# Peptides against a protein of PDB entry 9IZ0: the designs that were tried, part 54

Target 1, 345 residues: chain A of PDB entry 9IZ0
Amino acid sequence: ITCLGSNGHTYKQLVKGGNDDLRQDAVMEQVFEQVNGFLRSYRKTSQRNLSMRTYKVIPLALKTGVIEWVQDTIPLGEYLDSAHKVYHPKEWSLSTCRKLIAEKQMEDLETRLKVYDLVCRHYRPVFRHFFLESYADPVQWFTTQTNYARSTAVASVLGHVLGLGDRHGQNILIDKTSGEVIHIDLGIAFEQGKKLPVPECVPFRLTRDVVDGMGITGVEGVFRRCMEFTLETLRREEDSLLSVLEVLRYDPLFSWLISPLRRMKKQKMQLENFNQPESGNITTDASRDPKIQRNNVSGESEAERAILKVRQKLSSTLSVEASVGELIRIAQDPSYLALMFCGWS

## One batch from the design tools (peptide; aimed at target 1 P197)

Design b2_p21_5_s1 (made by RFdiffusion4, then SolubleMPNN; from b2_p21_5, 12 letters changed)
Fold by OpenDDE base, seed 5:
Formats: C-alpha cells, sequence, structure tokens
Structure b2_p21_5_s1 (fold): chain B 345 residues (1-345), chain A 21 residues (1-21)
C-alpha cells in the first residue's frame, strides 16, 4: 500500500497478512536499534558508521502488520539467481543444485562434501557483479562495496550473538543505493534455527557469494575488522544487551520458540525439493499431525537458556580477534556449508 | 523420516564440531 504521511509525503508500505509473527520482527528491530545505540557510542564503530540496518515494523494484530517498504532494495537470492543466469549461463540452475544437495541429505559427511564441492564447481560466485554493474563511478563502487562489507560484518556478529536463523537469500535484502544488507523475517532467533528440519550449523551466512560481494580481499580487511569492532562493542555493552533481552523474557507476546507453523512451512518447502513431481495425488491428509512432542519447556526456561547462550557468545575467554577468526572459519567451512540447505551461494 | 533427518543432521553437526575443535 501507499500511505500519505502526516508530513505530506507518500510512503510505500508492505501489508503482510498471514502466519508470520511480525511482533517477533518488531522486537528484534528494537534490539537492533539498542545495539545501534551502542555502535554509535563506541569510537571504533562510530567512526565507521557501523550499524545494523533496520526497518519499521508495525504489528497491527497477532498475524498482520505493516512493514516499511525498504525502497531501492533487492533480495540477495533474487539478484544471485538472475546474475548466475547472466554471468554463468552454462552452469547449473539453482533448482538442479538444490535437488542434488537434497538427494544427499541422508548421506554421510563425505558424500555431502562431495556433492557440495560438485555443486560449487557448477555454480560459481557472482555477487561481485552487483557492485560492478550498479556503480559506474569508482568512488561509489568502492564506497558501496565497503558499506556492504561493514553492514554484513555487523549483521554477522549480531546474527551470531542473537542466534538469528533462516538467513536465506530471500531474507537478506541489498540496498541498491548504499550497498548495505537489510535482514528481514526475524522470526527465527536464539538458535531456534537448530530446530528446523535442516538444522542450521553456521553462526551466520558467509557463503561464497556473500564473500564475493566483499571484493578481492574477501573476508580479510574491512569485513574482519568490522566484525572485531562490533564484537568488541557488544562485549563492552554485554550487561546493557542482556538487560534488553531480560525485558523480552517478560514480554508475553515474544516467542522464544519457533512457531509450529513456521517449522511446518519450512518442512513443506524442504520436502517439496525431495519429491520428484510424480503425478500421484498425495492427498497430504493433514490428519497425521506428527506428534511434535511439545516438550512443555516453559517459555521462561527457553528465555533463560537463550540469554545464557548470548552471555556465552559474549564471553571474553578468547580475544576478539580469536573469536572472530573462529566464527569466520566456521561460517566458511565446507563441512558446515555442505550440511546447509543452500550453503553454496 | 523428517525427525530422523533432523536427528542425523544434528549428529553430523556434533561430530563435525568435535573434529574442528
Amino acid sequence: as target 1 above (345 residues)
Amino acid sequence: KLEELRERQLKLIEELRKKLE
């Protein structure tokens, strides 16, 4: 919809109706704004204008709300699918890659690594072209690529610390003006991604295309240093961050658990990639509700465990450099990426 | 099948973690 603001300006807004809990997004955006306060207060992060890009979420009801339409954005996955067809027209389709990975999901690690490597050889990174094609001016190109690396670094640290899941290419927007990343659909947080049918095993998305967008230096230089400064800021503000999360512990509207509906939706999407379109009327008789043993883990006990995990991730036991080095290593490790639903791009 | 997939993947992740630690 387009709304006329009280200032006489027209704003495009996305009305999201359906099973998506926009309250979870709104709460996570509030946490990001608090973190942005910490990043602005700390010299090392402030001097680099480090921030998590946020968007306005106005929950209207339990399952409906208005999301700010982030102007001049594109989903990373939409750009990558288009760009792969342009720059690598002889390579495999995204659907072929997904099928091959899915067919081997029940196999051992060695087999999954072999198929991941095969997919990687037939689906090469292209995200560097976003910056090369979008910005004719070398200064704009360098600035936007730097902004991308900076915003990705902030989002990577914060996404790890808060345990943000479901970071697929449709849930990561690229701002075409600034090159910054905008993370959307924040309904999987506090490591609830490990409860998905394909458990998430990386701390954040640092796939080959995510790295390719950083340019020739990849993760080295701007990205790594901005991760270090971000983590240093979050460690410094640990008590402040934990205090913000403790407020959420008592919010009856905040879900520390993945919704059964989101889990089922992700199950369906993952299963549809396994089933060849055999013409059989599989009447999915919805009656076999797999008794997801609702382990009646009190929402309070999950909140406490989530906060404890945040504290553990902010631990100063390792240096900032060592911690960031390990996070970058794990996020790029083929052994972890081979276990992901889409770890090759 | 899906819960078995999940359990197997969690086991693989834990085995990987132990190899990379």
Scores: peptide ipSAE 0.178, ipTM 0.776, DockQ to the pose 0.735
OpenDDE base, seeds 1, 2, 3, 4: peptide ipSAE 0.011, 0.005, 0.021, 0.017; ipTM 0.429, 0.420, 0.572, 0.495

Design b2_p21_5_s2 (made by RFdiffusion4, then SolubleMPNN; from b2_p21_5, 11 letters changed)
Fold by OpenDDE base, seed 5:
Structure b2_p21_5_s2 (fold): chain B 345 residues (1-345), chain A 21 residues (1-21)
Amino acid sequence: as target 1 above (345 residues)
Amino acid sequence: EEEKKREYQLKLIEELEKKLA
């Protein structure tokens, strides 16, 4: 919808209705704004304008809200699918890659890695072309690519610390003006990605296309250094960050657990992405409620466990450089990426 | 069936973490 603001400006807004809990998005955006406060307070992060890009979420009801339409954005996955067809028209389709990975889900680690390597050879990175296509001015090109690497670094550290899951290419927007990443659909947090039908095992999304967007240096230089400065800031503000999360422990509307409905929706979307769209009217016979045993894990015990994991991730046991080095290693490890739903792009 | 797939994936992750640790 387009709304006229009280300032006389027109704003596009996305009205979401249905089963998407916008409250979790709104809460996570509030956490990001607090973290952005920390990043502005420290010289190493403020001098680089490091921030998690946020968007306004206005929850109107339990399942309804208004999301700010971020102008001039594109989903990463939409760009990558389009660009891959242009730059690599002889390579495999995304659907072919997904199908092959799915068919091998029950195979051993060695076979999974071989299949991943096979997919990678037939589906090459293209995301560098986003910057080359979008910015004819070399200064704008360099600035936007730098902003991309910086914003991806912040989002990677913060996403790891908060245990953000479901970071597929449709949940990551690219700002075409700034080159910054905008993470959306924040309803999988505090490592609840491990509860998805395909459990997540990487700390953040650092796939070959995510790296290709960083240019010739890849992760080395801007990205790594900005991760280090971000993690250093979060470690310094550990108590402040934990205090923000403790407030959420007492929010009766915040769910520390993935909702069964969201889990089922993600399961269905994963399955539908593996099955070719046969145009069959799958009548949503809502009647087969699989008795997902409500493990009566008290929401409080899950909140405590989540906060403990955040604290553990902020531990100073390793240097910032060592911690970032390990995170980058794991996030790029083909053995981990081979187990992901879409680790090749 | 899908839960068996998820449990198997969790097992593979655990095996991987043990192998790469």
Scores: peptide ipSAE 0.456, ipTM 0.917, DockQ to the pose 0.797
OpenDDE base, seeds 1, 2, 3, 4: peptide ipSAE 0.007, 0.013, 0.022, 0.015; ipTM 0.462, 0.477, 0.518, 0.513

Design b2_p21_5_s3 (made by RFdiffusion4, then SolubleMPNN; from b2_p21_5, 12 letters changed)
Fold by OpenDDE base, seed 1:
Structure b2_p21_5_s3 (fold): chain B 345 residues (1-345), chain A 21 residues (1-21)
Amino acid sequence: as target 1 above (345 residues)
Amino acid sequence: ELEELLKRQRELIEELRKKLS
């Protein structure tokens, strides 16, 4: 829809209807706004304008709401698919890569690593071209690439700490003006991504294309340092962040567990990406609401476990540098990326 | 403090609902 604002400007808005609980997105966006407050208050992060890009989510009804249309954005996965066709027209298609990884999904780690490495050789990184194409001015190029590395660093730390899942290339938007990343579809949080049919094994998305966008220094520059400053800020504001999450513990609208319906939907989407698009309108009449007895007791116990995991991730047992170093290592480890649905790009 | 934050969040959600109605 297009709404006319009280200021006379027209705003595009996405009306999201269906089975997706927009309350989860709205709550996570509220957490990000609070974290952005902490990042603005701390000198090391404020001097770098570190922020999580947010979008407005307004839940109108159960499973229905309005999302701000993030203007001048492109999904990372959409850009990468198009750019690979242009820059590497002789390489494998994304569908070929997906198929090969899928065919080996039930195999041992050694077999999966061999297939992942093979896919990586036939599907090379291209995301550096986003910045080279979009920004002819060297200052704009450098600024936007820097903004990308900064925003990716913030999102990576927050994604790890909050246990954000479902971080595929369609759920990460790139702002074409600023180079910043915008994370969307926040309904998989607090490590519920580990409960997906393909479990998420990485703390955040740091695939080869995500790194290629950082330029010649890769992770060993703006990205690492901005992760460190972000984690340092979150450790400093631990009690403030935990207090925000405790508010969510008592929110009857928040779900600490992945909905079985959402899990099944993601399972189907993962399976359908393996089958050729037969145009079968499988109207899965998901109208059978199983009365999921929200055992309030189970939800509270899961909230407590989630908050405890956040506290553990903010622990000062390791230095900021050591913690960030380990996160970057794990996020780039082929042994984890080979297990992902799309770990090569 | 926490109850006031909860109250403020509810008020903000209600204000956002009112701005869209």
Scores: peptide ipSAE 0.000, ipTM 0.296, DockQ to the pose 0.012
OpenDDE base, seeds 2, 3, 4, 5: peptide ipSAE 0.000, 0.000, 0.000, 0.000; ipTM 0.306, 0.373, 0.300, 0.277; seed 3 fails the geometry check

Design b2_p21_5_s4 (made by RFdiffusion4, then SolubleMPNN; from b2_p21_5, 12 letters changed)
Fold by OpenDDE base, seed 5:
Structure b2_p21_5_s4 (fold): chain B 345 residues (1-345), chain A 21 residues (1-21)
Amino acid sequence: as target 1 above (345 residues)
Amino acid sequence: DLEKLRQKQLELIKELEERLK
């Protein structure tokens, strides 16, 4: 919808209704605003304007709300699919790559690594072209690429610390004006991505295309340094961050667990991407809801475990540089990426 | 010429990235 604001400006808004809990998104956006406060308070992060890009979420009811339409954005996955067809028209399609990875999903690591390598050789990175296409001015090009690397660094650290899952290319928007990343659909947090049918095993998304967008220095440029400064800030503000998360422990509306519905929706999306569109009326006979025994894991015990994991990730046992180095290593490790639903792009 | 320009751009990019780190 388009709304006229009280200031006379027109705002596009997305009205979401249905099974997506916009309250979880709204709460995570509030956590990001608090973190942005911390990032503004420290010289190393403030001088670089480090922030997690946020969007306004107004929950209207349990399953309905209004989301700010972020203008001038594109989903990363939409750009990459389009750009790959333009720049590499002789390489494999995204659907072919998905099929090959998926066909080997139940195989051993060695077999999955071989298929991942094969896919990587036939699906090369293209995301550097986003900046080259979008910005004819060299200063604007460099500024937007820098903003991308900075925003990706903040989102990577914060996404790791909060255990944000479901970071696929449709849940990461690129702002075409600033080059910044905007993370959407925050309904998988506190490592609940490990409970998906394809478990998430990377701390954040640092695929070859995510790195290609950083330009010639890749992760060794602005990205690594901005990760270090972000993690340093979050370690300093550990007690403040934990206090914000403790408020969520007492929010009866906040779900520390992935919803069974969301888990099933993700499972269906993963399975439907295997089947070619045979027009068969699969009457989803809704009758075989597997009674997922709601193990009455008290929401409190899950909150406590989640907060403990956040604290563990903020531990000063390793230097900031060592911790960031290990996170970058794991996020790029083929042994992890080969296990992901889309680890090649 | 284009490759020299590209190399100069890449050096400038690295220098600017080091300054923005």
Scores: peptide ipSAE 0.059, ipTM 0.668, DockQ to the pose 0.014
OpenDDE base, seeds 1, 2, 3, 4: peptide ipSAE 0.031, 0.040, 0.037, 0.026; ipTM 0.637, 0.639, 0.681, 0.614

Design b2_p21_6 (made by RFdiffusion4)
Pose (drawn by RFdiffusion4):
Formats: C-alpha cells, structure tokens, sequence
Structure b2_p21_6 (pose): chain A 304 residues (1-257, 299-345), chain P 21 residues (1-21)
C-alpha cells in the first residue's frame, strides 16, 4: 500500500498477514541500529561508511504486522531468475536443479557432492551482470558495488554472530541506485536453522552468484577487509553488545529457536568474538567455510 | 528411513513455498 507524503514523497507499506516473526524482526532491527551506532563511533568502521542497513519495522501484531516496503528494490530471489534465463538460456533451468537435488536428498555424501558439482557446472553464475548495464557510468557502478560488498559483509558477519536463519534470495533486497543490501524476514535467529529438519552447513549466505556479484574479485579484498573490520569493531564494543543481547535474553519476545537456547547462543556469540584466534584468521576461516563447495552441496536445493 | 527423510524434505519445501507466497 503506497501513500503520498506531505513533502511530496510516496512511502510504500508492506503489510503481511502471514505469521512472520515481525516482533523478532523489530528487536533485531533495534540491535542492527545499535550496531550502526557502534560502527558510527569509530574511525575505521566509519571511514568506510559501513553499516548493517536497517529497514523500519512497525509490527502492530506478530501475525499481522506492517513493515516499510523499502524504496524501489528488486529482491535477490525474484531477481537472477529472469537474469539466469536472459543471460544463460542454454544452461539448465531451476527446475532441473531443484528436484534433481530432490533426488539427492536420500543419497550419500559423495553422490550429493557429485550431483551438486554437475548442476553447478551447468548453471554458471549470473548475478554479476546486475550491477552492469543497470545503474550508471562506472563511478556510480563501483560505488554501488562497494556498497553491496560492505553491506553484505557486515550483514553476514552479524548474522553469523547472532545466528541469523533463512538467507535465501527471497530474504535479500538489493537497493539499486545505492547498492546497500537489506536483509528481510530474519525470523530465524540465534542458530535456528542449521538445526532444521533439513540440515545446513553454511553459516551465512554466500552462494556462487553472490560472490560473483561482489565483482571480478571474489570474497578476497573489500569483502574480507570489511568483514574483518566489522569483527574487530564488534569485539572492541563487545561488552555493550552482550549487554544488549542479555536484555534480549531476559525478555520473552526474541525467538531463540527457565533454561533456553539463548544462553548457549550468546555463549557462542562470545566464542565467535573471542580474541583467542586472530580476527584475520577468523575471517579467513569464515570465508573458506562459506565458499567451499563441499559445504555448499548439502545446504538445500538451488543455492548455486 | 528414506521415506521419512523424503517427507521431511517435502514438508520443508512446502514451507519455503508458503513463505515465498
């Protein structure tokens, strides 16, 4: 529902009748805003202007809340389905991949990796072409590319830290003229998903197409640097963060999918921010564990 | 075992489709 504005600008409101965890999304957005404040009160984490982008959430009811449909955007999942067909029509469709993996579900590890390798060899990455031929001449394109890389890196690091759940393309919105990513529908949090009926391996959203969209350079450069600066900044302001997560713990609003998984979850948060391992080594291991095909094969259908 | 795993897979798939709608 789109309304005008007194200043003359229209605002789009996405109202949902489905039982999306909009309250959890709201508290998560509050944590994200406070993280933006942390990144604001520091030299390195603000010269890059890095921020985990937040979209305003106004949940009137958990089942029937209303959120801010962000200014003109095309969701990642709804995108690169048309781009896949237009750019690579000869290659296989999502139908061949999807249920072919469906045949993979009951198979062993080697079979799963083999079929995944085959399908991934068939479907070359295509998201790299969104930033081309869409935004503007090269300066704006590069600004948008670095904005996407920064925003996605910060969002991924934060999601791994807080154990964010669903990370399909249907839950990612790319801005357009700016390029900052907005994660949507973050109902599953604090390591909720991996432990699904169907298990997962990847800690944060990193497909082949996503790394192809970061530019010619994969996730080694601006992405890694932004991730590691985010990790160090989050560690330096760790006490305030755990304080925020503690106040989340003691209220019965945040979903942690007496004693609760929330305690163990924040312990894992502390471990993830633990200074025992160098931050650079932590970012390296995170990139490896999110990029390796062996982990990617078991994730779920698609996710090429 | 295989049938249980398949049912779990289909249920999760339907849940994703519902979420997509």
Amino acid sequence: ITCLGSNGHTYKQLVKGGNDDLRQDAVMEQVFEQVNGFLRSYRKTSQRNLSMRTYKVIPLALKTGVIEWVQDTIPLGEYLDSAHKVYHPKEWSLSTCRKLIAEKQMEDLETRLKVYDLVCRHYRPVFRHFFLESYADPVQWFTTQTNYARSTAVASVLGHVLGLGDRHGQNILIDKTSGEVIHIDLGIAFEQGKKLPVPECVPFRLTRDVVDGMGITGVEGVFRRCMEFTLETLRREEDSLLSVLEVLRYDPLFSWLGESEAERAILKVRQKLSSTLSVEASVGELIRIAQDPSYLALMFCGWS
Amino acid sequence: EEEEELEEFEEELEELEEEAE

Design b2_p21_6_s1 (made by RFdiffusion4, then SolubleMPNN; from b2_p21_6, 14 letters changed)
Fold by OpenDDE base, seed 4:
Structure b2_p21_6_s1 (fold): chain B 345 residues (1-345), chain A 21 residues (1-21)
Amino acid sequence: as target 1 above (345 residues)
Amino acid sequence: KKEEKLEAYKKVEEEREKRRK
């Protein structure tokens, strides 16, 4: 739909209906706006215009809402699939890579590492080409690539601290004008990604293509420094951030747990991408209407546990540099990426 | 210019691969 704003500007909006709880997205966007306030308050972050790109989410009903349509964007995964076919037409397809990783999902780490390495050799990074082809002017190219590295650094720190999951290439948009990343589908937070059928083991998405987009310096340039400044800001504003999360603890619209329906939907999407022949009557007895007795007691304990984990991630026990160094190491570690659904790109 | 940037990327990838071995 197109809405006329009170300012006379027309805004395109996506009406999203279905099984997605847009209330979680709306709440996470509110947290990002508060964090953007903190980032504007400190010279080290404000001088670099560090922000999490937000989008407006208006929940209209249970599972229905209006999302602001971000113009001039492309999903990272859509660009990467298209670009890989152009630049590496003799390499493996994304479907072939997914199949090989899937076939070894139940194997030991050594076997999974061998398959991950094999996939990586037959599916090379291409995300550099987004910046090299979209921007003929060297200043525009450098500016856009810098904005990408900055926005990815902010999103990586926030994604780690808030435990954002489901950060696949379709849930990360690239703004073609600014080069900034826009994270969408925020319904897996507070480490609930670890409860997926393929558990998330990395703090944020820092795959080979995500790094390739940062340019020649990769993680050692703008990205690392902007992660450090972002984490320094969040550590200074720990009490403010925790106070924002405590307000969400009492929001009856926010779920600290992945919904069984969303888990099943993600499970189905993971399994459908795995084209395993149906061997095994898991009778999903879909007939038990789970009386969602929201046992209020379980929700409160999970919120407390989530807030405690946020506090632990903001701990000053390690320096900002040491903490960021370890996060970057883990996010790029083949021993974790080989365990992921799509760790190679 | 595009080619020079692409060569600079290749050189850095080769150095990264040498550091990973």
Scores: peptide ipSAE 0.093, ipTM 0.722, DockQ to the pose 0.016
OpenDDE base, seeds 1, 2, 3, 5: peptide ipSAE 0.053, 0.026, 0.029, 0.023; ipTM 0.701, 0.589, 0.559, 0.566

Design b2_p21_6_s3 (made by RFdiffusion4, then SolubleMPNN; from b2_p21_6, 12 letters changed)
Fold by OpenDDE base, seed 5:
Structure b2_p21_6_s3 (fold): chain B 345 residues (1-345), chain A 21 residues (1-21)
Amino acid sequence: as target 1 above (345 residues)
Amino acid sequence: EKEEKRKAWEEYMERLEKRRE
């Protein structure tokens, strides 16, 4: 919808209804705003304008709300699919790559690594072209690429610490003006991505295309340094961050667990992305209710476990540099990426 | 400059890919 503001400006807004947990998004955006306060308070992060890009979420009901339509954005996955067809027209389609990975999903790690490597050879990174072709001015090019690397670094650290899941290319927007990343659909947090039908095994999305956007220095430039400064800030503000999360522990409407319905929706979306539309009436006999063992784990016990995991991730046992180095290593490790739904791009 | 940056990036990516092989 388009709304006229009291200031006379016209704002586009996305009305989401149905099964989207906009309350989860709104809560996570509030956490990001607090973290942005911390990032502004410290010289090392403030001097670099480090922030998690936020968007306004107004939950109207448990499953309905208004989201700010972020102007001049594109989903990363939409850009990558279109750009790959332009720059690598002889390579495999995204659907072919997805199919091959899915066909081996139940196989051993060695077989999954072989198919992942094969897919990587036939689906090369293209995200560099976003910055190269979108900006005619070299200063704008450098600025936007730098902003991308900075925002990706903040989002990577914060996403790891908060255990943000479902970080696929459709849930990461690129701001075409600033080059910054905007994370959306925040309803999978606190490591609940590990409970998906395809478990998430990386700390954040650092696929080949995510790295390709960082320019010549890749992860070893602005990205690594901004991750280090972000993690240093979050470690300093550990008690403040934990205090913000403790407020959520007592929110009776905050879901620390992925809903069975959301899990099923994600499973269906994963399956539909593999089936070509052959006209067959797949009566998905919905009658095989997977016995979701409702482990009646009290929401409080899951909140406590989530907060404990945040504290563990903020531990000073390793240096900031060592911790960031290990996170970058794991996030790029083929042994993890081969297990992902879309680890190649 | 832009084309040199593109080539240097392609060469960097190819070197990264070859290190993952």
Scores: peptide ipSAE 0.013, ipTM 0.350, DockQ to the pose 0.017
OpenDDE base, seeds 1, 2, 3, 4: peptide ipSAE 0.006, 0.000, 0.000, 0.000; ipTM 0.333, 0.291, 0.301, 0.264; seed 4 fails the geometry check

Design b2_p21_6_s4 (made by RFdiffusion4, then SolubleMPNN; from b2_p21_6, 11 letters changed)
Fold by OpenDDE base, seed 3:
Structure b2_p21_6_s4 (fold): chain B 345 residues (1-345), chain A 21 residues (1-21)
Amino acid sequence: as target 1 above (345 residues)
Amino acid sequence: EKEEKRKKWEEYMKLLEEKAE
């Protein structure tokens, strides 16, 4: 729908209906607005305009809501698939890469690492071209690439701390005007992504293409420093952040568990991404009624566990620099990226 | 060095998991 605002501007809105629970997305956007308040309060983060890009979500019912339509955006995965065909037309197709990774999904780590390396050699990073082709002015090019590195750093820290899962190239939008990242489909939080059929083993998405967009310094420039300043701010505001999450513990509208419908949708999407033939013998061991798994873990116990994990991730046991250095290392570790459905781009 | 850092994080993540249990 298109709405005319009281200011005379037209705003596009997406009315979403069906099986998607927008309440989780709306709650996570509210948490990000509170975190953006913390980032504005500290000089090191405010001077860099560090923020998590948000979008407005208004849940109207269990499965219906209105979402702000973010104009001038492209999904990262859509850009990368197009750019790889243009800049590397002799390399392997994305479907070939997905197939090879899927065919080895049940193999040992050594075999999976060999296949990941093989895929990486035949599907090279191209995300640098987004900035080079979109921005002819050198000042605009530098500004947008800097904004990309900054927004990716904030999203990476928040993704780790809040345990945001399913951060694949279709759930990350790039703003074509600012170069900033916008994370969408936030219904997998507090490490529930580890419970997917293909578990998320990395704290955030820091694949070769995500790094290629940061320019010649890669992670060792604006990105690392902005992660450090973001984590420093979150450690200082630990009690404030935990107080926001405690409100969610008692929110009857927030589900600390992945919905069975969302799990099935993500499972289907993961299986489709692997081009696994429908071997019709998925023995749905129908004996594990998805209701039985809901009954043994109280939503309160999962909420308490989630808040405890957030507190631990904010621990000052390691320096900010050491903690960020380790996060960056793991997010780039081939031993984890080789286990992902799309860890090569 | 890389493997030692992986172990330290696996230990850190495991420590995060054990403290969350």
Scores: peptide ipSAE 0.006, ipTM 0.316, DockQ to the pose 0.028
OpenDDE base, seeds 1, 2, 4, 5: peptide ipSAE 0.000, 0.000, 0.005, 0.000; ipTM 0.308, 0.299, 0.309, 0.271

Design b2_p21_7 (made by RFdiffusion4)
Pose (drawn by RFdiffusion4):
Structure b2_p21_7 (pose): chain A 304 residues (1-257, 299-345), chain P 21 residues (1-21)
Amino acid sequence: ITCLGSNGHTYKQLVKGGNDDLRQDAVMEQVFEQVNGFLRSYRKTSQRNLSMRTYKVIPLALKTGVIEWVQDTIPLGEYLDSAHKVYHPKEWSLSTCRKLIAEKQMEDLETRLKVYDLVCRHYRPVFRHFFLESYADPVQWFTTQTNYARSTAVASVLGHVLGLGDRHGQNILIDKTSGEVIHIDLGIAFEQGKKLPVPECVPFRLTRDVVDGMGITGVEGVFRRCMEFTLETLRREEDSLLSVLEVLRYDPLFSWLGESEAERAILKVRQKLSSTLSVEASVGELIRIAQDPSYLALMFCGWS
Amino acid sequence: EQEEVEEEIEKRFELVEEVEE
């Protein structure tokens, strides 16, 4: 529902009747805003202008809340389906991949990796072409690319820290003229998903297409640097963060999918921010564990 | 049917653990 504005600007409101965890999304957005504040009050984490982008959430009811449909955007999942067909029509479709993996579900590890390797060989990455031929001449393109890389890196690090759940393309919105990513529908949090009926391996959203969209350079450079600066900044302001997560713990609103999984979840948050391992080594291990095909194969259908 | 599905899910978790090792 799109309305005009007194200043002359239109605002789009996405109202949902489905039982999306909009209250959890709201509290998560509050945490994200406070994180943006942390990144604001520091030298390195603000020269890069890095921020975990937040979209305003106004949940009138958990089942029937209303959120801000962000200014003109194309969701990642709804995108690169048309791009996949237009750019690579000869290669296999999503239908062959999907249920072919569906045949993979009951198979063993080697079979799952083999079929995944085959399908991934068939479907070359295509998202790299969104930032080309869409935005503008090169300066704006590069600014958009670095904005996407920074925003996705920060969102990913924060999601791994807070155990964010669903990370399909249907839950990612790319801005367009700016390039900052907006994660949507973050209902599953504090390590809720991996432990699904169907298990997962990847801690944060990192497919082949996504790393192809970061540029010619994969996730080694601006992405890793932004991730590691985010990790160090979050560690330096750890006390305030755990304070925020504690106040989340003691209220019965945040979903942590007496004693609760929230305690263990925050303990794992502390471990993830623990200074025992160097931050650079932590970022390296995170990139490896999110990029390796062995982990990616068991994730779910698609996710090429 | 339900017991078979539970066993299938357990096997999937074992495979994930194996990959993590």

Design b2_p21_7_s1 (made by RFdiffusion4, then SolubleMPNN; from b2_p21_7, 11 letters changed)
Fold by OpenDDE base, seed 4:
Structure b2_p21_7_s1 (fold): chain B 345 residues (1-345), chain A 21 residues (1-21)
Amino acid sequence: as target 1 above (345 residues)
Amino acid sequence: KEEEKKKLEERRRELVEEVRA
């Protein structure tokens, strides 16, 4: 839809309906706005214009709302699939790679590493081409690639600290004008991604294509330094950030747990990418309602545990440099990426 | 065309090095 704002500007809006709880997105966007306030308060972050790119979410009803449509964007995964076909037309399709990783999902780590390496050799990074194609001028190219590395660094620190999950290439938009990343579909937070059918085991998305977009420096330089400055700022503002999260503890509209419906939806989306012919009567004997022991683990106890994990991630026990170094190492570790649904791109 | 492409690639390297310093 197109809406006329009170300022006389016309805004393109996406009305989203269905099972997606836009209240989760709206709450996370409010947390990002507070963090953007912290990033503007410190010289090291403000001089670099470090921010999490936000979008407006207006929840209208239960699971229904209006999302501000970010103009001039493309999903990272859409660009990568298109560019890979252009630059590497003799390599494997994304569907072939997904199938091979999936067929080995129940195998040992050694077998999963072998198939991950095989997929990586037949699906090479291409994301550098986004900047090279879009910007002929070296200064424009450099500025846009720098903005990408900066925005990815902020999103990586925040994504780790807040435990953002479901960071696949369709949930990461690229602004074609600035090169900045926009994270969408924020309803998997506080490490609930570890409860998905394929558990998330990386702190943030730092796959080969995410790194390829940073150019010749990769993670070294702008990205690492901007992660360090962002984490330094969040450690200084720990009490302020925790106070924001404590307000969410009492928000009856915020869910600290992944909903069973969202888990099932993600399970189906993971399984539908398996073109296994449904020959098996999986009689989902829906009659075994698993007594999901509603362990009335009170929503309060899960919120408390989530806030405690945020505090632990902000701990000054390690230097900022050591903490960022370990996060970058884990996020790029083949032993973790081989366990992911799409860790190769 | 190829020389112009090389000049653009050189200038891109210079810009990357200037920000590493």
Scores: peptide ipSAE 0.361, ipTM 0.883, DockQ to the pose 0.012
OpenDDE base, seeds 1, 2, 3, 5: peptide ipSAE 0.332, 0.333, 0.182, 0.332; ipTM 0.868, 0.869, 0.774, 0.866

